# Peptides against a protein of PDB entry 5EG6: the designs that were tried, part 64

Target 1, 151 residues: chain A of PDB entry 5EG6
Amino acid sequence: RLRSQTVSTRYLHVEGGNFHASSQQWGAFYIHLLDDDESEGEEFTVRDGYIHYGQTVKLVCSVTGMALPRLIIRKVDKQTALLDADDPVSQLHKCAFYLKDTERMYLCLSQERIIQFQATPCPKEQNKEMINDGASWTIISTDKAEYTFYE

## One batch from the design tools (peptide; made by RFdiffusion4, then SolubleMPNN)

Design b1_p21_1_s3 (from b1_p21_1, 7 letters changed)
Fold by OpenDDE base, seed 5:
Structure b1_p21_1_s3 (fold): chain B 151 residues (1-151), chain A 21 residues (1-21)
Amino acid sequence: as target 1 above (151 residues)
Amino acid sequence: MKYEKLKAKAVLYPPLGDPSL
């Protein structure tokens, strides 16, 4: 018997007050843009503007309000995170979430758990870090971004 | 027009992977 290979994916989700990965359930999250000097905390100030790679963001579950620590969203090229990319974040393109103020720790999927994965420096390419496939995420918008407009 | 506040709803998913490999 021959079996065809399939690619499996998991979704970020909140259950029982914890972040985890589910093959069946997915959570909707608010992505909040923060200032680069915003401190860590449950309360934070949201910054105006479209999200670019290299900027600091907060991920907040739309249902429970649970939040991850401050993250820097980085562009992904194959199995590397780009440290100097600053163009606008593109939907459906791969990205990585660096845990701010850590030694190359990235948000990573491991089985059903969300963990930190330490990236390896690229000796010949100082603007890149090697990441695991589990640290490469895709962002899918579930609803129109919420904006407050003024002239 | 200017944006006073920005919120984006998104679903995040990666390929299934194991960092231990």
Scores: peptide ipSAE 0.023, ipTM 0.519, DockQ to the pose 0.114
Fold by OpenDDE base, seed 2:
Structure b1_p21_1_s3 (fold): chain B 151 residues (1-151), chain A 21 residues (1-21)
Amino acid sequence: as target 1 above (151 residues)
Amino acid sequence: MKYEKLKAKAVLYPPLGDPSL
């Protein structure tokens, strides 16, 4: 006896000045690498280099400039976020976005809403936290843009 | 600086996602 699992896809999107999840529309985002000690703010210093799991990032809408709070990008294995993974972020591999300085809160979608979901610690595996499917994201690259900042 | 534009999507199982998908 075989079971088929139905999967639905939603895209992170910005509309009306708000982040939401759409089944039909998607937004393009800059993913900025930050220093681990970078403070929260509208203006921030961007670091060059490949993004690795465990690093702090900012997601900024390429059109509106709207940004989410500082996030730590984490690798996902099945239904768990890995806390100690530090390899380069893989294209099309599932990842999770931990909201920095929170109690295990992760960026999550619930229907059309973007919410925070609190992960559950894994008692047997100290390097993992359990997340729901809504907190598992797939990154799809679009265009590469060169952006010049004048500080 | 070079920036990579990314779109992010979440793959969900019902009922959190769109059941029509």
Scores: peptide ipSAE 0.021, ipTM 0.536, DockQ to the pose 0.073
Fold by OpenDDE base, seed 3:
Structure b1_p21_1_s3 (fold): chain B 151 residues (1-151), chain A 21 residues (1-21)
Amino acid sequence: as target 1 above (151 residues)
Amino acid sequence: MKYEKLKAKAVLYPPLGDPSL
């Protein structure tokens, strides 16, 4: 299970017929769990707990402090984003980041840029949207720390 | 309240690098 955490993003590429980790490191982001009714804003309340697919999250750049708009983290099945998955986010599965309150816009990596990609609805599968490869992310845990906080 | 903070890396693989794509 994943909780609010630091996430670094990286793009892998093919070089010489082999897969290599690229130098295209996009820095580290904090992924924060929000309440579903949390409004958009510069300030937000972080919810404690495990992150599940379908929940609202904030990605905050650890360097600049800039935050992306509210996102819904969704489970990926092949080249489709699942709209109804609600199990805990797992490193065993890919995920997609839907920009909340948009028309199927997803966070997408295109070359060296982060863009919005509009998913195509699946006519025969209402619980799925077709995304491209750049919109499919794999999250791996690199470290774990324990903290104590007071509310 | 005690909690665990995970340091994770979001990685984008090329299409041929992951059969889930």
Scores: peptide ipSAE 0.036, ipTM 0.516, DockQ to the pose 0.061
Fold by OpenDDE base, seed 1:
Structure b1_p21_1_s3 (fold): chain B 151 residues (1-151), chain A 21 residues (1-21)
Amino acid sequence: as target 1 above (151 residues)
Amino acid sequence: MKYEKLKAKAVLYPPLGDPSL
């Protein structure tokens, strides 16, 4: 069981109190697992466990300590975010970061900036929201993969 | 189904392409 995981990024960094994208900078971040009822704030309680889709997380810069607002990590299928997926986060899949308590706003890369992108609901599929490619992220474990089978 | 558990350390890659272009 893990309380948090370290995430290294080649394109995300903190500058001037904001998150920015860079093609030449490598940053390290912590992804912290939170309780679903955790309130927004600079101080938060980290919970133990493996990260599953649908859970609330905090992304924190390892150097500055700057954190993004609370996010819900969601599984991505094609160009849609899945709202009800709850399996463990896997490096084999892409993910999207929903900004909690917003109207379908997702973390998105645009030029050299990290912005919020509003997803479009899928009328025919209530468990999906349409996102753009800029909102689809990949998390790859730096350690050897461990697999669990679910029925 | 088979799933990989996310390890303590991971690498995050942004999406390919620029949606603003």
Scores: peptide ipSAE 0.035, ipTM 0.598, DockQ to the pose 0.064; fails the geometry check

Design b1_p21_1_s4 (from b1_p21_1, 7 letters changed)
Fold by OpenDDE base, seed 5:
Structure b1_p21_1_s4 (fold): chain B 151 residues (1-151), chain A 21 residues (1-21)
Amino acid sequence: as target 1 above (151 residues)
Amino acid sequence: MKKKKLKASAILYPPLGDPSL
């Protein structure tokens, strides 16, 4: 598993119906693919397949069943979210989670809590939005992944 | 390069430290 120093490393988990960050605890999430036109709700139709950037996903806590609103997973380049990337998501990539149907709102870690952070448009690069460091996430797959070789 | 394609279950790692500080 990819990890930093345990003392300074924090993980996303669910406690008391809310999302929190912890240096000691982690939560596994089911990442469900949705249709791009799937409506928001507690019940949703899951699609099969591998996750690609730009797709709509639901994050569901494997323990509590708590789910976040619909998200679009986006690739990160430095401090920017890429709007047009569509390659497969891997544990070697950084990602950002855009809250669907919002004005550039992304999931962000702030003071041990998950909040929404509004990205700023990049005037020089229309395919990018500026995010803060707290909105950059790393995904580590568990048993629901497949190894592939890339050139 | 060997990579994992993400399908479902995963762990999300936030940035190190508090990015708000």
Scores: peptide ipSAE 0.146, ipTM 0.679, DockQ to the pose 0.070; fails the geometry check
Fold by OpenDDE base, seed 3:
Structure b1_p21_1_s4 (fold): chain B 151 residues (1-151), chain A 21 residues (1-21)
Amino acid sequence: as target 1 above (151 residues)
Amino acid sequence: MKKKKLKASAILYPPLGDPSL
């Protein structure tokens, strides 16, 4: 059993054909690595290997097969997304998901809905964009299992 | 918890915040 002491902690899951945030249920997703030049679509070619920050990925629900648009996984440092980080993604690291080919739009949770949040450029640091807490995710990789979360 | 590298096509749970808190 997983527990949280923060009211803002949410987990993605699919219910009724839509993505929802939940404090009670974990949503299991496949994270697929794509080529940088892969086009948007329901069908895509998956690459093997370790995922690195800066790479293009697809998040696919393990149950329904529902997929989000192409994302670039970016490393998070405090309240900023790093644009140039390229090291391997590690479990429990903070990350953000930039919606590819957008003007600094990131996946964000607001209440229990997934929205797009527009990051603000960092004037003094061109390799960073300012994001909010709702756009900062912690990824836990696991085997194909169901987990219940309690507050 | 020991950090592990994320493999492509692995099952993951992407919570907002830190589930360890």
Scores: peptide ipSAE 0.123, ipTM 0.637, DockQ to the pose 0.050
Fold by OpenDDE base, seed 4:
Structure b1_p21_1_s4 (fold): chain B 151 residues (1-151), chain A 21 residues (1-21)
Amino acid sequence: as target 1 above (151 residues)
Amino acid sequence: MKKKKLKASAILYPPLGDPSL
């Protein structure tokens, strides 16, 4: 375990459904793996290992160094977030970021702003909830990675 | 098919690409 502190002396909160920082300012995020019982704060302990869906993560802005509140990374299937997926996250997958301890709120890009989007329960599938395209994020690069080949 | 698993840290982008560009 490695102790990490954000570059900024603050982390972002959402007010009125919007983050204070724009999507342009938060052009890219570093993702860090946390323990499920990690408390909210500017300082946090980063876990080593592979990131899996369902785990708690911190996003840190690549430009400002500011962190968002704790998130749960979830697998995306079309326009739904999967609540029970636990396989490893990869660059080939889209992901969604559930804001921990909220009522189905997800990190979402809307125009030039980062907002919280409330997902709708999927009527037929309890393990899914409906998100929009703005809540579906893509992994572009990694600091450390392992490649697996399938035939 | 080649899959890249994430270890420790990665850079993520929103659906519309990198808005900082």
Scores: peptide ipSAE 0.152, ipTM 0.658, DockQ to the pose 0.049
Fold by OpenDDE base, seed 2:
Structure b1_p21_1_s4 (fold): chain B 151 residues (1-151), chain A 21 residues (1-21)
Amino acid sequence: as target 1 above (151 residues)
Amino acid sequence: MKKKKLKASAILYPPLGDPSL
């Protein structure tokens, strides 16, 4: 008998010096807004303002201080990342994290590991890239006092 | 300028048990 696949929730977490996904634990991350011309590095300047799709961000673990490379946060429409969306990021929206200066590489969940997934160009829509479900994320704010986040 | 930061968690709701499939 084919068992019905159960929908599961996975949380981004840092453990043992690595990013991974957990069904039991969640990590708190600082999402820092950067300038578009900010260079890659451990030290970076955080911009003031609200995060919009298309902007450059840094994800930093609040506990360990580990950071991912610079990312561009992109809006998700079904199984596609939108390349030209620039509206404010909302907690109700799905998003994707493009690794800046890569060939369509996105932050992706594969089993319990965080990997890079290469998006496929959308043949009919130049402003979209095809991503898998593992590259679609929902952001939940844990502290509204530190940053105004759109609902 | 205040250094604004969003403390958050990224969550995935895959339709399948393994989103890599």
Scores: peptide ipSAE 0.066, ipTM 0.566, DockQ to the pose 0.119

Design b1_p21_2_s1 (from b1_p21_2, 12 letters changed)
Fold by OpenDDE base, seed 5:
Structure b1_p21_2_s1 (fold): chain B 151 residues (1-151), chain A 21 residues (1-21)
Amino acid sequence: as target 1 above (151 residues)
Amino acid sequence: SAEEAELEEREAALNSRLVRP
């Protein structure tokens, strides 16, 4: 199970004041659970408890303090993001990060760039959106704040 | 290329939303 804690993920890295892709190392981040009505900003209130799909989270670089905008963590089924899943986040599954208050924009890796990618609606399944492989992320919990993983 | 230009735009869009300490 996942809660507000340190995590690591591949290909997401901060260098030169911006997010960029790194194929050689995993980035170290804090993931923070927020209230659904929490406003955007540098300062925010962190909730206790286990993170569920559909909840709002912040990803903050453990080294630089750089942060992504508020995200909704969503469950992934193959190449689709599930819009109504609300079970606890499992590290056995990949996840997608929806950019909150956007038109289906997701955090995505594309050709060594970190971008926002617009998902396509599923015409036959209203509770799903089609994403690409670059928008599917693997996160690993860690007790080390400055955790680094090299391949 | 057109593909590169699109990626640069999408990258810039995300970067403009980053929260900097």
Scores: peptide ipSAE 0.584, ipTM 0.920, DockQ to the pose 0.813
Fold by OpenDDE base, seed 4:
Structure b1_p21_2_s1 (fold): chain B 151 residues (1-151), chain A 21 residues (1-21)
Amino acid sequence: as target 1 above (151 residues)
Amino acid sequence: SAEEAELEEREAALNSRLVRP
């Protein structure tokens, strides 16, 4: 299970004051669980407990302190993000990061760029949004500040 | 290209929302 802690994810990296894609490096981030009503800002209150899908989180670079805007971590099922899943986040499965207060925008890797990607509504299932592979992230718990990936 | 321009726009959009220490 995932708690407010340091995590690593492939491709997402901070360099030169911006987020960049790195195919060979895993970025180290603090993932912070926030209250659903927590406002955006540099300072925020971190909640204790296990992180569940649907909850608001902050990803902060463990090295630079650079932070993404508030995110909602969502469960991924195949090529879709689930809007109503609320079970504990499992590191065995990929997740998606919805940019809070946007029109279906997700954190995405596309053509070696870190972008916001607009998901498409699922016509047959209102509780799902269609995302691409770049919007699916693998997270692993770690105490390391940096992780190098070798094929 | 149009595709590249779109990616740049999407990248810029995200970057504008980053919280910098």
Scores: peptide ipSAE 0.592, ipTM 0.923, DockQ to the pose 0.819
Fold by OpenDDE base, seed 1:
Structure b1_p21_2_s1 (fold): chain B 151 residues (1-151), chain A 21 residues (1-21)
Amino acid sequence: as target 1 above (151 residues)
Amino acid sequence: SAEEAELEEREAALNSRLVRP
């Protein structure tokens, strides 16, 4: 299970003041669990406990301190993000990061760029949104505050 | 290309929302 902790993610890196993609490296980040009503900002209160799907999280680069906007971590089922899943996050499965308070925008890797990708509603399944493979992320817990994994 | 331009826009959109220390 996942807690507020350091994690490594493939393709997600910070360089030159912006996020970029690298196929050769795994970036080191802090993932922080936030309260659902936590406001956006540089300063935030971290909540203890296991992270569940549907909860609000912050991803902060362990090196630069650069942070993505508030995200909702969502469970992925093939090429769909589940909107109502609330079980504990499993590191054995890919997840999606919904940009909170947006119109179905997700963190996405596309052609070596880190972008926001707008998911498509599922016509017959209101509790799902269709995402692409680039919006499915693998996160690995790590005990190292500063960690870079090379392929 | 048009696709590249769209990606650049989407990248910029995300970058504008980053929280910088």
Scores: peptide ipSAE 0.591, ipTM 0.923, DockQ to the pose 0.811
Fold by OpenDDE base, seed 2:
Structure b1_p21_2_s1 (fold): chain B 151 residues (1-151), chain A 21 residues (1-21)
Amino acid sequence: as target 1 above (151 residues)
Amino acid sequence: SAEEAELEEREAALNSRLVRP
């Protein structure tokens, strides 16, 4: 299970003051659980407990301190993001990061760029949104604040 | 290309929402 902690994820990196993609290494980030009503900002209150799908999180670069906007972590099932999953986040499964307060925008890797990708609604399944592989992320918990893994 | 331009725009859009220390 995942708590507010340091994590490592492939492709997502900060270099030169911007987020970049690197296929050769895993970046180190803090993942922080937030309250659903937490406002966007540089300062935020971290909530204790296990992170569940559907909850609001902040990803902060362990090295630079740069942060993505507030995200909702969602469970991934094949090529879809689940909208109603609320079980604890498992490192055994890929996840998607919905950009909070957007029209189905997800954090995505595309052609070595970190972008926002708009998911497509599933006509037959209202509790799912179609995403691409670039919007599916693998996160691994780490015990080091600035841990990086090179492949 | 048009595709690259679109990606750059999407990248810029995300970057504009970053929270910097």
Scores: peptide ipSAE 0.598, ipTM 0.923, DockQ to the pose 0.819

Design b1_p21_2_s2 (from b1_p21_2, 13 letters changed)
Fold by OpenDDE base, seed 1:
Structure b1_p21_2_s2 (fold): chain B 151 residues (1-151), chain A 21 residues (1-21)
Amino acid sequence: as target 1 above (151 residues)
Amino acid sequence: SAEEKELEEREAEFNSKLVYP
C-alpha cells in the first residue's frame, strides 16, 4: 500500500525547469495525498493515510520542487482508466493520473513529451475511459518505511 | 511536421499548468 511518500516513475523527469521524458532515467517525486476539496496552489495541506484510487494527489519533484497540477490517481485495467475504483494504490498495477477538473485529461507521455491526453469515453462502460499506453504509469515506492506490499 | 507542432503545443499547454517553487 502506498502512503504519502517519495516515489519514482520512469520517463517523467525534470530538467531545465521543465518536465520532460527520459527513457533512461527515473524521476523522483513526492506524492502527497490531498483532500478532495483541496484547491490548486503552491501551498497545500497533506493528508495522512494510505492513498486510494480516486483520491486527489500532488506530485512534487524531489529535486527541483516543481509540482504537477492536482491529479486524481486512477486504476488502470488494460487500456482503460477506472473511474470508480477506490481500493488502495498498489505497485502491482499501472496507474493513470487524471488532471483534476478537466474533461478527461490524463498525464501522458507522447514521443518523449509530457502532455495531457484526452481519454475517450467507453460507450458500453460508463465507469471506464479509454487511455493510450502513454497515459499508463508505473510507480515505485522509494520509501520502504512508508510502503507495505499487498496484492 | 504538423504532428510535431501539435505535440509541441500540447506540451506547452501542459507546462503552463506546472507550479514552480
Scores: peptide ipSAE 0.515, ipTM 0.906, DockQ to the pose 0.808
Fold by OpenDDE base, seed 5:
Structure b1_p21_2_s2 (fold): chain B 151 residues (1-151), chain A 21 residues (1-21)
Amino acid sequence: as target 1 above (151 residues)
Amino acid sequence: SAEEKELEEREAEFNSKLVYP
């Protein structure tokens, strides 16, 4: 199960002071669990415990210290993000990163660019949003603090 | 192309939200 720790994810990495995509590289990040009421900023308070879907997290590059805006980690079922899932995050499943306080915007890889992608509501299922493949991420826990992994 | 330009703009928009150490 996932807790505040270092993780790796494919494609996403920092180069030249910005986030870039590389099909050949895994980025190294620290994922921080935050309180739901934590404000955006450079400094933040980390919460103890295992990370559950629906909780607020902060991704920080372990090499550069660059940080993404606050995200809500959501469970993915095929091409849909689940809005009400609250079980512990599993590394066996892909996840989606909802940009907190946005209109259904998710972290997305598109043609080797890191963008925000707007999900489409599911007509028949209010607890789901339709996302593209680029908005589905694989996370792997790692004991490495600062490194770039080449696949 | 129009698609390329749109992606560049969206990339820039996202980058503007990043927090630097």
Scores: peptide ipSAE 0.507, ipTM 0.904, DockQ to the pose 0.748
Fold by OpenDDE base, seed 4:
Structure b1_p21_2_s2 (fold): chain B 151 residues (1-151), chain A 21 residues (1-21)
Amino acid sequence: as target 1 above (151 residues)
Amino acid sequence: SAEEKELEEREAEFNSKLVYP
């Protein structure tokens, strides 16, 4: 199970004041659990506890302090993001980062660029959105004290 | 290329949403 803690993810890196992709580097970030009603801004209140899919998080670069906009972390199944999954976030699964208050926009890696990717609705499965591989992220906890294994 | 230009624009769009310390 993942708590508010430092994490590492491949490809996502901050350099020169921007997020960019590097296949050879892992970026170090702090993932903050926020209240669902937390406003966007430089300052925000962090919640304690395990992070669940569907919750709002802030991803902040551990080095520069640069932050992504508010994200909703979602569970990934194959090439789909699950909209209603609410179980604890597990490192065993890839995740997707939905840009909060957007039209199905997700954090995405495309040709060494970090972009937002618009997911396609699944007509037959209302609880899923189709994403590409670039919108699927692997998170590794770097804070052993805050990490517990989830089966 | 046109594709690269599109990606650059999308990248810029995303970067505009970043929050700096």
Scores: peptide ipSAE 0.511, ipTM 0.905, DockQ to the pose 0.772
Fold by OpenDDE base, seed 3:
Structure b1_p21_2_s2 (fold): chain B 151 residues (1-151), chain A 21 residues (1-21)
Amino acid sequence: as target 1 above (151 residues)
Amino acid sequence: SAEEKELEEREAEFNSKLVYP
């Protein structure tokens, strides 16, 4: 299970004051669990406990301190983000990062660019949103070296 | 290309949401 801690993710790193994509690099980040009512800003209060899907998190670059906007971490099933999943985040599965307070916008890798991608609602499954492969992320806890690998 | 320009614009849009220390 995942807690507020350091993590690594592929294809996301900071260079030149911006987030960039790299198929050959792993970015090092702090993932912080926030309260659902935590406001956006440079300063934020980190909540204790294990991170569950559906909760609000902050990704902060361990090198530069640059942070993404508040995200809701969601469970991924194939090419869909699950809206109602609330179990503990598993590092064995990909996840999606919903940009909080947006219209289905997700953190996405597209042609070596880091963008926000608008998910499409699933008409037949209200608890799912359709995302692309670029919006699916693999996070690895750096606290557990046995699960950490680089390509 | 038009597609590349669109992606650059979207990238810039996202970057504007970043929080700097």
Scores: peptide ipSAE 0.516, ipTM 0.907, DockQ to the pose 0.739

Design b1_p21_2_s3 (from b1_p21_2, 15 letters changed)
Fold by OpenDDE base, seed 2:
Structure b1_p21_2_s3 (fold): chain B 151 residues (1-151), chain A 21 residues (1-21)
Amino acid sequence: as target 1 above (151 residues)
Amino acid sequence: SEEEAELEAREAAFNSKLVRP
């Protein structure tokens, strides 16, 4: 189980004041759990507890302090993001980062660029959105003290 | 190419949403 902590992810790197793709580096970020009603801003209140899919999080570069907009972390099943999953975030699963208050926009790696990608609704499954591989992320906890492994 | 231009635009659009310290 994942708590507000430092995590690492491949391909997401901050350099020169912007987010860039790096195939050679794992970027280090703080992932912070926020209240669902937390407003966007440089300052925010971090919640205690385990992070669950569907919750609002902030990703902040541990080196530069650059932060992404508020995100909703969602569980990934193959090429789809699950909209109603609410179990604790697990390193055993890939995740997607929905940009909060957008029309199905997700954090995405495309052609060595960090962009937002618009997911497509699943025609037969209302609780899923179709994403590409670039919108599926693997995160690794870098603080074992704040992480409990579970399956 | 047109594809590259689009990606650059999308990248710029995303970067504009970043929160800077």
Scores: peptide ipSAE 0.505, ipTM 0.902, DockQ to the pose 0.765
Fold by OpenDDE base, seed 1:
Structure b1_p21_2_s3 (fold): chain B 151 residues (1-151), chain A 21 residues (1-21)
Amino acid sequence: as target 1 above (151 residues)
Amino acid sequence: SEEEAELEAREAAFNSKLVRP
C-alpha cells in the first residue's frame, strides 16, 4: 500500500526550474494525499492514511519544492485508466495521473518531454479511458527524499 | 520538425501550470 510519503519515479525530475525527463534519472518526490474538495494552491492540507485510486494527490519535488497541479491517481489496466477503481494503490502496478478538473488530461512522457496527454474515451466501457504508454507511471517508495537517482 | 515544435509547445503549456514555491 501507498500512503503520503516520499517516492521516486523514473524519468520525471526537476532541472532548471522545470520538469524534465531522462531515462537515466529518477526523481525524488513527496506524494501527498489531499481531500477531494481541496482547492488548488501553493499551500494545501495533507490528509493522513493510505492512498486509494480515485483520490486526489499532490506530487512535490523533494529538492526544489516545485509541485504539479492536483492529480487524481488512477489504476491502470493495460493501456486504459480505470475511472471507478477505489482500492488501495499498489506499488506493484503502474498508475496514471489525471490532471484534476481537465478534459481527460493525463501526465505523460513523450520523447523526453513532460506533457499532458488527452485520453480517448472508451465508448463501450464508460469506466475506462484509453491512455498511451507514456501516461503509465511506476512509483516506488523511498527514504531518499533529498536525492535524485541515476541509473 | 513540426512535431518536435508541437511537443515543445505542449511542454511549455504544461510547465505554465506548475506550482512554484
Scores: peptide ipSAE 0.488, ipTM 0.897, DockQ to the pose 0.660
Fold by OpenDDE base, seed 5:
Order: sequence, then C-alpha cells, then structure tokens
Structure b1_p21_2_s3 (fold): chain B 151 residues (1-151), chain A 21 residues (1-21)
Amino acid sequence: as target 1 above (151 residues)
Amino acid sequence: SEEEAELEAREAAFNSKLVRP
C-alpha cells in the first residue's frame, strides 16, 4: 500500500547538485503519482490514491528538491522487470524504475555511481526485461521528509 | 581504466537529465 508520500531508499543521495551513491545512508524522497499523460518539467500535477505497478511517478529529493525524470515503477521478479504487472506496489518486493520514453533504460547503481542501465529483452517472455541487481531498489515508506537512516 | 571512463560518461549523461528547482 504505497501512495504519494515520503520514502527512503539506500544508495541514492543528492550532493553538489548531482545524484551520488552512499552506502552509509538511506536517502529521503517524495514519491508522487502522476497521470500517464503528464509532461516532463519542474511543475507537475500529483494524483491521489495508491500507486500501482506500471504507473508514472516522480521522485524528488526531500532536502534539495532535485528531481529525477519521470519514471514508471515496475515489479521485479528475481532479475527481471515485469512489464504488465498492475497490482498495488508492495514494500515487500523490490522495484525497478524505468525512465519513461526511453529504450528500456532503468535507474541503476553501478560501482558507487548512479547511471541509467539498458535492460535486455527476454526472448521467451515478452512481458519481462532482464535487469541487473543494481537496477533493483528497496523502498521504505516514512512519515518524515527529513528521515535519515544510518547503518 | 576504460570501464571507469565509461561509467563516468554514463553518470554525466544521467545527471544531464535531472530536473533542477
């Protein structure tokens, strides 16, 4: 049961005007549900309701206001992203963030760097794309925008 | 290394897509 709210995720932080990786902290973000036809930009209209896989979201740093491009949140099964899953997002599962309107590009952590990673089509299963572990994310809902978690 | 240079390029490419307030 995830809706437009604050969330925390490991390895994603903003410093010096750019996103960077941190193994010691969980970053705090706003996740916003958007309409499927919402355009890219600094200003956007937020939808109410619970977020489902396949829907468009905005991820905004709660500290700096820096935002990622529009993302489609997708369900992960092992090392594959599911393209047709539409059930409510569960925090019990990892998720993948597809960069909207790209050729299979996903948000990815690689050797302490935040990059976009191109998924490989699954020849035998048209509803799946192969991703790496760095493109699988764990998100935790939080009640505070300034939430900080240290390990 | 070549791998490091490629990752730096990919990182820069991604950062160019960020929406800044």
Scores: peptide ipSAE 0.446, ipTM 0.886, DockQ to the pose 0.745
Fold by OpenDDE base, seed 4:
Structure b1_p21_2_s3 (fold): chain B 151 residues (1-151), chain A 21 residues (1-21)
Amino acid sequence: as target 1 above (151 residues)
Amino acid sequence: SEEEAELEAREAAFNSKLVRP
């Protein structure tokens, strides 16, 4: 289970003051659990406890301090993000990062770029949104500042 | 190309939302 801690994720990396994609490097980030009513800002209050799907989190680069906007971590089922899942986040499954207060925008890797991708509503399942593979992320808990991937 | 321009715009839009220390 995940707490507010350092995690690594493939492709997401900070270089030169911006987020970049790297197939060979895993970026190291602090994932901070926030209150649902926490406002956007440089300073924020971190909650204790295990992170559950549907909760608000902040991803902060462990090296530079560069931070993404507030995210809602969501469970992925096949090629869909679940809107109502609330179980503890499992590292055995991929997750999606919804940009809070947007119209279905998710953190996404596309053509070696880090972008926001608009999910498509699932017509037959109101509790799901269709995402592409680039919006599905693998996170690994770590105490390392950087992880290098080797094929 | 149109695809490249769109991706570049999306990248810029995302970067503008970043919180810098």
Scores: peptide ipSAE 0.483, ipTM 0.895, DockQ to the pose 0.795

